# Peptides against a protein of PDB entry 3PUK, part 126

Target 1, 227 residues: chain A of PDB entry 3PUK
Amino acid sequence: ERGLKSVVWRKIKTAVFDDCRKEGEWKIMLLDEFTTKLLSSCCKMTDLLEEGITVIENIYKNREPVRQMKALYFISPTPKSVDCFLRDFGSKSEKKYKAAYIYFTDFCPDSLFNKIKASCSKSIRRCKEINISFIPQESQVYTLDVPDAFYYCYSPDPSNASRKEVVMEAMAEQIVTVCATLDENPGVRYKSKPLDNASKLAQLVEKKLEDYYKIDEKGLIKGKTQS

## One batch from the design tools (peptide; made by RFdiffusion4, then SolubleMPNN)

Design b2_p15_8_s2 (from b2_p15_8, 9 letters changed)
Fold by OpenDDE base, seed 4:
Structure b2_p15_8_s2 (fold): chain B 227 residues (1-227), chain A 15 residues (1-15)
Amino acid sequence: as target 1 above (227 residues)
Amino acid sequence: MIKAPFLSETSLKLY
């Protein structure tokens, strides 16, 4: 059993592929750096073929138009990924694909969402957030794949304090997506010494878990799971 | 590396 990998794949299958599935329809799938790693960690090309994906493309690379096919964008809600999407559909005459299904790995800020809506709404068939912002490594191990997280968290330079907070917030959000993927609201434990990083992160995670589980994916309030 | 919580382990440990 693939453990966490299997859970992640099942969630992606349900939230992404089943959601946009049309009988007999093939799609081009666009991935960014994170989602490339994510899918590589939990599925094979054969799995994607079975889900109606014929070609996988990197969203950051220049791509030839395939105007007769719809595109499935499985991407992070970042300005970079969104901008690449917008370039694919920004011009009516130069659309790269027939239509788009967009699935974000996490919460898409309103600014980015509104930008998409304003320019490409007619080309979009679906736009959803699936809340998977981590990479399963093993049955019980995942990574957040946050560049420079170590540097900012452990930098002695006071000038990095603001960046440290941003990074910790991002990590906390990603950890919440793990919990959401597992359908769990765990108690958070941490080592308080020698640095307070774990404590700060724990507090952020707890707060975000509380916010997330005010209304779960089914619209229900979920209490903490007890050890 | 972060260990993911499962139903059998309902605690998240951060270090």
Scores: peptide ipSAE 0.067, ipTM 0.605, DockQ to the pose 0.036
Fold by OpenDDE base, seed 3:
Structure b2_p15_8_s2 (fold): chain B 227 residues (1-227), chain A 15 residues (1-15)
Amino acid sequence: as target 1 above (227 residues)
Amino acid sequence: MIKAPFLSETSLKLY
């Protein structure tokens, strides 16, 4: 099936599961809210079992330690998800798992990356960005899971202007990951009226697409940080 | 939920 869901699943399989696969090894997988929705949209539990995942846990919930097993973190590069990861490995005496493989759905800011590196570098076997920050709904339909996007984009309150910009930046980044997943660099078209939101978003997307493909052409793709 | 624009093979449309 040549649908968006199958493309997304194939990318996750290659970028995440094949990357950390060891024969005969089972892992615990930690998901956040976004990646739970993402995986639910493109695979079944049976698919994850075939990839060596025995248990799926929510990163935000309190969990019992399983110190003999390695953990696969498939999470968004947010302060909340990173803080939960750090709680799992921050104490040398109280590590929840044997080791960690971290796969971020999008670009991880240097501030968050440095925080992880400073606290848990010895516990991390792999850290990678896979650039899938959208949810496939149908063969040709996707959604962006940006909290309060509608509110900030259409709020008449001037005090929300800064939040609107942040939301638009996030949406633009997510749209770029769609294009990257499809291996496409499309021309961006937009409706200019009644609001300039579509125009602003289009400009952000175009700029980020240019940046993304310029980096790709130069081979400056952030390689796998192996510890 | 922002319904994603239709990706044609060559263009992204934002509404």
Scores: peptide ipSAE 0.068, ipTM 0.633, DockQ to the pose 0.035
Fold by OpenDDE base, seed 2:
Structure b2_p15_8_s2 (fold): chain B 227 residues (1-227), chain A 15 residues (1-15)
Amino acid sequence: as target 1 above (227 residues)
Amino acid sequence: MIKAPFLSETSLKLY
């Protein structure tokens, strides 16, 4: 199938499963709330089996140790998900799994990364950021799944101004991951009325797109795609 | 209401 779902699946397959694949090796995969929704939107259980995943577990739930198997953590870079990971590997004697592969859906803050490094670096075989922070719904439709985004963006209460900014930043970052997934650097257009929300979001997206493509791993500046 | 961003071949539209 051609569409956003297939592009997302292909990116996950390449960036996550192919990256940690070993012939004949099965892994346990740990998901959080976001990555559960993400994978459910773009693949089936049979697809995951073909990629060497034998069991899928929720990272937030209590799980029995499977010390002979390696674990693949596909999680959001949140304190909650990271803390759950750290509990699995915090003690050398009580490791739940043989080793860990960690793939973050987005940029992992240095504070969280340093926490991981300090606690269980020896148990980690791979740690990467794959920049997929959206859920594909249709061939050309995606959702960002930002809690309370609608409320804060349209709240008339001035006390919510700081929350609105945080939400706008999060949405802008997620939109950039869509563009990155499609390998596009689009021009951003917006409707300025009746509220300036679209304008503010557009400016944030443009800035973050510029930053993303300036820092590209190959030092290549990708110009704007011509309309 | 912020509509879901639409990505065309060359432009991203925000509403």
Scores: peptide ipSAE 0.061, ipTM 0.624, DockQ to the pose 0.035; fails the geometry check
Fold by OpenDDE base, seed 5:
Structure b2_p15_8_s2 (fold): chain B 227 residues (1-227), chain A 15 residues (1-15)
Amino acid sequence: as target 1 above (227 residues)
Amino acid sequence: MIKAPFLSETSLKLY
């Protein structure tokens, strides 16, 4: 059995690199904090070179224009990452790259998508969601890399209730991408005591799994995997 | 401590 890292890499290779591959063409790859960790967990620089990536850049850092090269953005669908992308293509005369391929790690909200569409649609060759928003650690282990998750989930301060919900929603979304990556629709089990955190998270995951698997890539309904 | 969710072929376990 191939470990989770291999599965993730294969999915990225198929969904991202094969999708935008052009013979003899090199691209600059732009990563954010999450996707940097993601790729570092499942591939080497040599692997990326084989996929036609010549340089990897951090999307948040200042970068010199390379106007003759196309850019591959593998980024999280966040306002911060999107804003950085938009700065790269905000002006036709000042665009940093020749064109863009955008691959989001998760569902891109309509607000962000529309913002991109309104400003630089002509510069975009591809825009896809690949639904990988977790970090594979081992064959059977992954992490979500949600900032302050521990604090908000276990904070006794009632003022953190709203933030706790946001964090749990984010974790649930990421967990669904694990299931999607493995092509599984599992039953969710949880320990309800002493805290209800696992129960709440389970409910969110179940709901999001239902939404995700309402219609699969083939237009079919994927039922629950038998327990 | 919330343990990392574990996914099996048939179930997702949350702690």
Scores: peptide ipSAE 0.066, ipTM 0.609, DockQ to the pose 0.036

Design b2_p15_8_s3 (from b2_p15_8, 10 letters changed)
Fold by OpenDDE base, seed 4:
Structure b2_p15_8_s3 (fold): chain B 227 residues (1-227), chain A 15 residues (1-15)
Amino acid sequence: as target 1 above (227 residues)
Amino acid sequence: MIKAPFSSETSLKLY
């Protein structure tokens, strides 16, 4: 049976590459730090070439304009990545690329979406959220790539409480994307002791799963696969 | 590292 990496690749292929595919057209693909790790975990350069990607660029780096080519932005919905995109298309006279296809790895906040819409709407051919905010490591193992999660979750300093909540929310959202990718609505179990971190995270995941599966990726209501 | 659930294992365990 297909491992997590293959499932992730298949989802990306369907949600991103098939969605923006045009016969005979090559695109430049722009990646951020997360999506670089994500793609490196589940595909090869040859796979990307087959999907019509001629070159991959880091969105954070200074890049020469290629005005005759369209760009595929596969990026996280962060201010940093969005700002880099906006710099590429913010000026009518200085657009780096012919047009943009934007695929966010997760829910894009309205603030960021509106910022894009206000500045670059005419340059955008697609803008979608694909809900893959994790990195498959093995057939059954993934990471969330949250470097400070450990620090904030286990910090004894009360001043970090607010940040801990933010991190927990982010992790919960990412876990939901795993479930969505696997087409699962699992029951969540946790270890309650010695800290309540797992309990808190579980509650957040449960809540977000409920919200997500009000309408699933296919527009259907999906019940719990296990309770 | 977190183990991903599959159709045969539909429970998510958090530690």
Scores: peptide ipSAE 0.074, ipTM 0.595, DockQ to the pose 0.036
Fold by OpenDDE base, seed 2:
Structure b2_p15_8_s3 (fold): chain B 227 residues (1-227), chain A 15 residues (1-15)
Amino acid sequence: as target 1 above (227 residues)
Amino acid sequence: MIKAPFSSETSLKLY
């Protein structure tokens, strides 16, 4: 069986590179912190070259304009990454690239999407959400890369309750992208003791799985995979 | 670290 890394790479190849591919055209690819880790986990630079990527740049760094080339933004739907994109295309006279293809790793909030639409719509050739917000580590192992997740989940300080909820929501969303990547709708099991963290996370995952598969692109409700 | 659900597994286990 092909490991999780191969599945992730195949999905990225299909959803991102094949979607914006033009014969003989090279693109500059812009990555953020998460997508740098993601691609590093599942492909090599040679693989990206084969997909028509000539240069990879960090979206957060200052970059020189390459106005004759189109840019492929593979980024997280965060204010920081979006703001960096907007700076690249905010002025007609100061556009860093010829045009943009944007692929978000997860659901882009309407607030961020509207911000992009209002300022840079004419420069965008494609904007999609690909739903890969985890990092494959091994054939059957992945990480979520949620900052301070351990601290907030296990903090005894009541002042961290709000942050704990945010972290749990983020983790649940990321787990759903794993299921989506594998085309699975599993039943969720959890250990209830000694803390309720696993129970809470399980409930969030179940709810988000239900929401995800109810709104499937084909309008099909995918039932639970039989145990 | 979380184990991915594959076709051979019908459940996601959280701990």
Scores: peptide ipSAE 0.069, ipTM 0.600, DockQ to the pose 0.036
Fold by OpenDDE base, seed 1:
Structure b2_p15_8_s3 (fold): chain B 227 residues (1-227), chain A 15 residues (1-15)
Amino acid sequence: as target 1 above (227 residues)
Amino acid sequence: MIKAPFSSETSLKLY
């Protein structure tokens, strides 16, 4: 397929599979809920086989050890996913796999990173952030997997105001990963009425875009792309 | 669902 799906796949191929590829080596891939949806949206099992993945497992499920194989963890930087990883490698005597490659879909908080480093650094061959935190649906359509986003954004209950801000921050971060994936720094436009949700989100996105491109991988400041 | 009109327009539209 063309469009956003292909761009996402190419980025994953380059950032994840090419990065950990070794000739003749097969890996077990561990996915969480988000990355399962992500890969399902932009590739086929045959594509993963070509990239040296023999088996896909859910990180949240109990799994039998395959101690002779290395594992590729493509996961969200959440406490839940990290804790599951740590259970696989936390015990020196009962490691489930030979070694780990970890690729996070977004920025991994220092608290989680330090927890990993303290517990199983010797088992980790790679640990990277790839900044893809959205699901491509069509060539020009994507979705954000933010729990209860609809509820909190449109709740009339003032008690939800704090949670609404958290949700909007999360969505803004995900939108920035879309822009980063497309290598774009767009001008942000929004519909201000009837609710101010779009305006608030726009401001968050603009701020985060600015922050992102100030410290991009190339150390360059990308100017706004003119429409 | 959010549309990414990046093919023709280099603007992000939020609704």
Scores: peptide ipSAE 0.073, ipTM 0.599, DockQ to the pose 0.035
Fold by OpenDDE base, seed 5:
Parts: sequence; structure tokens; C-alpha cells
Structure b2_p15_8_s3 (fold): chain B 227 residues (1-227), chain A 15 residues (1-15)
Amino acid sequence: as target 1 above (227 residues)
Amino acid sequence: MIKAPFSSETSLKLY
């Protein structure tokens, strides 16, 4: 299948599972709300078992220590997820797991990264960003799963203006991860009327695409894909 | 939900 789901799964397999794979080693995988939905959209439990995952746990829930096993954290780069990770490894004597592999769905802010580095660097075997912050629904359909996005984007209340901007920036970042996943740098088109939401989002996406593709993995500039 | 013809189009359309 050449659908978006298969592309996403293949990218996760390569960027996450192949990266931390060790022969004969089983890991516990920790997911947050977003990555739970993401994996549920593109794979089955049997697929994860084949990749060496024995147990899937919610990072936000209380969990019993399994000190002999390494943990694979596939999480969004949020304070909440990072704080939960830090609780798992904050005490040297009370680490929940043997070691950690961390894969963020998007860019991890330096503030969060430094917080991790300062507290748990010795327990971390890998820390990478994989840039998948969307949920594939079908071959050509995805969702962003941004809480209250609809409300803030369409609220007539001026007091929501700042929140609207935050939501739009988040959506733009997620859209860029779709483009990155597809290895595309598209031109962005939008409907300007009756509301300017689409135009604002388009501008944010264009800007973030420019920033993202300033330098590719090979240090080369990736030009716009011609339509 | 956003639908885009990722396989054939080189443009992102926002509505």
C-alpha cells in the first residue's frame, strides 16, 4: 500500500524502531495521547511486537517499575510528556526502567531538551526528533489533533486572539511535518474569504516550510516543488 | 480533517 498510513508507518519503523533495535531485546514503549492515536492509525499491536515492543504504556499513568527493561519513549515534545519522563528517571535509585530511548514527534524546544539533559542524560541512549505530528486517516487524509482548534479559530471573541495564534502556529508546524513525511515542499494555496484563517495559516505554513527546508539532511537547499 | 492529493499535486490547499 502506498497510502499515507503506510508511509507514516515506514518512517516510524525506520526512524524509531530500526534506530534503537537490538537483537533479542524487548522494550517497553511509552506513549502520550497523540502518539497513541498516531500508532493506532498506522499499525497494529502485532506490528509493534515484531519491532520488539512487549508492552505499551501511557506515559501519563502511574506505572510499576520494570528496572531490567529499557524503555522507548515515543512522545510529543510537551512539558507534560517531558515531566512524566523525568519522573521515571529523576532518581538514580528509583529509575523505573534500565535506560531510555526518546523519540519526539516534532522539534523539541531547547528549554525542554536542556531540562532532560540536566536531569537524566546518563540514562538516555537516544534522543531524536522524527517530525511526524499528524495522524493519517486514509491514503490522502490526515488530522492534526489540536485541542480546541475549531473554537479558537472561529471564535468571534477578541480575548481568544492570542490563543488563536498559538493554535495556528501549532497547526502550521504539524502541517510541515506532513510535508516532511512526504518529502515535499509544496506551494501553499488558500481561500481568503470569508474568513482570513486560511490565509493566516498559509502564511505560517509557508514561513515554517522555508525554515524547515533551508538546509536538508544533506546540507542542501530544497527548492519549492513546482505545481 | 485535511484531504490532499499528496501523490499527484505539488500544492497544499487550505480552506
Scores: peptide ipSAE 0.077, ipTM 0.595, DockQ to the pose 0.034

Design b2_p15_8_s4 (from b2_p15_8, 10 letters changed)
Fold by OpenDDE base, seed 5:
Structure b2_p15_8_s4 (fold): chain B 227 residues (1-227), chain A 15 residues (1-15)
Amino acid sequence: as target 1 above (227 residues)
Amino acid sequence: MIKRPFLSETSLKLY
């Protein structure tokens, strides 16, 4: 059985590296906090070298321009990561790299996408969503990188209700990316007691799975897989 | 992979 780490790596290799590969071309790769954790969980630096990556940089840090090299941005579709990208390419005279390949870990909101399009579309060679927003830990274990998820989900303070919903939505979206990565449409099981958090999250996941698998690659509805 | 028709048209223009 191929472990989840291997599946994730293979997916990234196919969706990202194979997609932007050019023979003899080396790229600088830009990572954010999430994708740093993601790649660290499923590959080594040697693997990235084999995929044509010479240097890995943190997108949030100040970086010196390397104008002769293209950059591969593997980032989360967040305002912070997008803003950092825009700073690299927003000014024609101050472009840090020759061109950009952008791969988002999840659905990029139209607002962010339009912002990119309006400012630096000419510098972008690829822009794709790969739908991997989880960290593989073991063969059948993954984690979600949702800040303060535990706090908001289990907070007894009613004032956190709205934040709890936002967090649960984010978690549900990430769980759907696990299913997408595994090419599965499972039934969601949950423990109903003592709190309804698991039930609420399950319902969100089910709904998002339905939306995601409404139309498959063949234009058909993908049925539920057995759990 | 989720296909967004409007995004696809836009993405093609980015390439």
Scores: peptide ipSAE 0.025, ipTM 0.501, DockQ to the pose 0.073
Fold by OpenDDE base, seed 4:
Structure b2_p15_8_s4 (fold): chain B 227 residues (1-227), chain A 15 residues (1-15)
Amino acid sequence: as target 1 above (227 residues)
Amino acid sequence: MIKRPFLSETSLKLY
């Protein structure tokens, strides 16, 4: 099975579930909005059960403590998700779970990481970034789930310029995670007209791809994938 | 920041 969904699932299985797997151990999995969509797109509940997940919880909701179980946080590196995590482990006496495994879908900013480190490092068994910041929709189609991307990219209001850049950077990063997931270093094609948005995004993607693929598994530069 | 794909997942050091 070569579809994007399958590739994503295999990557998650390897990067997340296999990494924290302990024989006979069940975990509670905490998801945020993005990872809920992500997992829903590429697996079934039965698949998660097979990976040792007994319960899936929304990280944003108030949850009853299950102090005897470890929690697997598969979340985006956002302040909101991190803050919810911190509430679960911020107090030694009020920890919701026995311990935490944290897997971020993308690069976790130092500010958020340091906040985690300062507050609940002792409760964390794993903390990794897995670089899957997109949602596979079809075998060859994905979405980025960037709120208001359309608005900021196409807003004629100059006051949105800075936000446009932020959004484009985010999209570019997400696109790179797609490429990384597929193990591809493609050339980027874009439509030039009517606006330069596509060109700008393409440049960002190419730059980030270059940085990402500067060294292959053998310590050499990974060339462009033929496309 | 995007990490290199051929390395293990970025492990955030908590210590």
Scores: peptide ipSAE 0.019, ipTM 0.519, DockQ to the pose 0.068
Fold by OpenDDE base, seed 2:
Structure b2_p15_8_s4 (fold): chain B 227 residues (1-227), chain A 15 residues (1-15)
Amino acid sequence: as target 1 above (227 residues)
Amino acid sequence: MIKRPFLSETSLKLY
């Protein structure tokens, strides 16, 4: 049985590297905080070299232009990461790279997408959303890397209620990406006491799984898997 | 505006 790390790596290879691969072409890869952790968890630098990546750069850092090379942005759909991307291509004269391939780890909000479209569409060769918003740790263990999740889930302050909901939604979305990566539609089990957090999260996951598997590629409803 | 499928792998149309 292939561990979760290998499954994630295979998915990234297929969805990202194979999608933008051109024989004999090297790319610079730009990563944000999440995708740095993600790739570090499932591959080595040598693996990335084999996929045609010559240099890995942090998208948040100031970088020297390499105008003759195309850039592969593997980033989360956040304002921070998108803004950094936009700075790289914001003006014709100040383009850091020849062109861009963008792969988002999750759904890119319309506001961010429209911002990209309006400013630098001509520089973009690919723009895709891939559903990998978790970090594989072990064969059957993953982490979500949601900032302050513990605080908002377990520090009951009425003023934080809205933030708690946002965090739980994000966690649920990430869990669904795990299921999608594994091609599984599991039943969700949880402990209901002492707090309702697990129940709420389970409900969110179930709802999102239903939405995700409502129609498969063949137009059929995918039933629950027996994992 | 074509609604993107929820959590599906999507090729975004920029043009």
Scores: peptide ipSAE 0.027, ipTM 0.514, DockQ to the pose 0.080
Fold by OpenDDE base, seed 3:
Structure b2_p15_8_s4 (fold): chain B 227 residues (1-227), chain A 15 residues (1-15)
Amino acid sequence: as target 1 above (227 residues)
Amino acid sequence: MIKRPFLSETSLKLY
């Protein structure tokens, strides 16, 4: 099956599980709200067991220490998720796990990244970013995880203008992660009327796509994928 | 040591 779900799973397997795999070693995996939805959409528990995950825990919940096991954090780069991680390793004497592997679903802001480095760098074996900030629903359908996106995009209140821009940027970033996951650089089509929301979003996506492929490590500019 | 991946493995943010 070459559907979006299978592509997403393959990318997670390569970028996360293969990267931290150690023969004979089991890990505890910590998920947040987004990554719980993401994994549930593209894999089964049996798949995770095959990748060396013995237990899945919610990062937001209180958990008992398992100090002899390493933990795999597959989380969003948000203050909430990062703060929960820091609580697990903030005290040298009260670490919940033996060590941590951290994989962020998207770009981790420098402020959060530096906070992690300053607090618990010695406990971290890996810290990487992957480009999967969407949820595959079907073979050709995905959803975005942007809180209150509908409200801010269509609010008639002018005071929400700045928040609308932030939401539009977040959506554009997520859409580009879809393109990156599919290894595609598509042309963007949109409906121009009655509001300019679709046009604005399209422009943001196109700009981010250009930036993404312009700075590819191979030094090659990927042309537009023919629609 | 904490290492960031190469750009090809990162998000759309420019470094």
Scores: peptide ipSAE 0.027, ipTM 0.496, DockQ to the pose 0.088; fails the geometry check

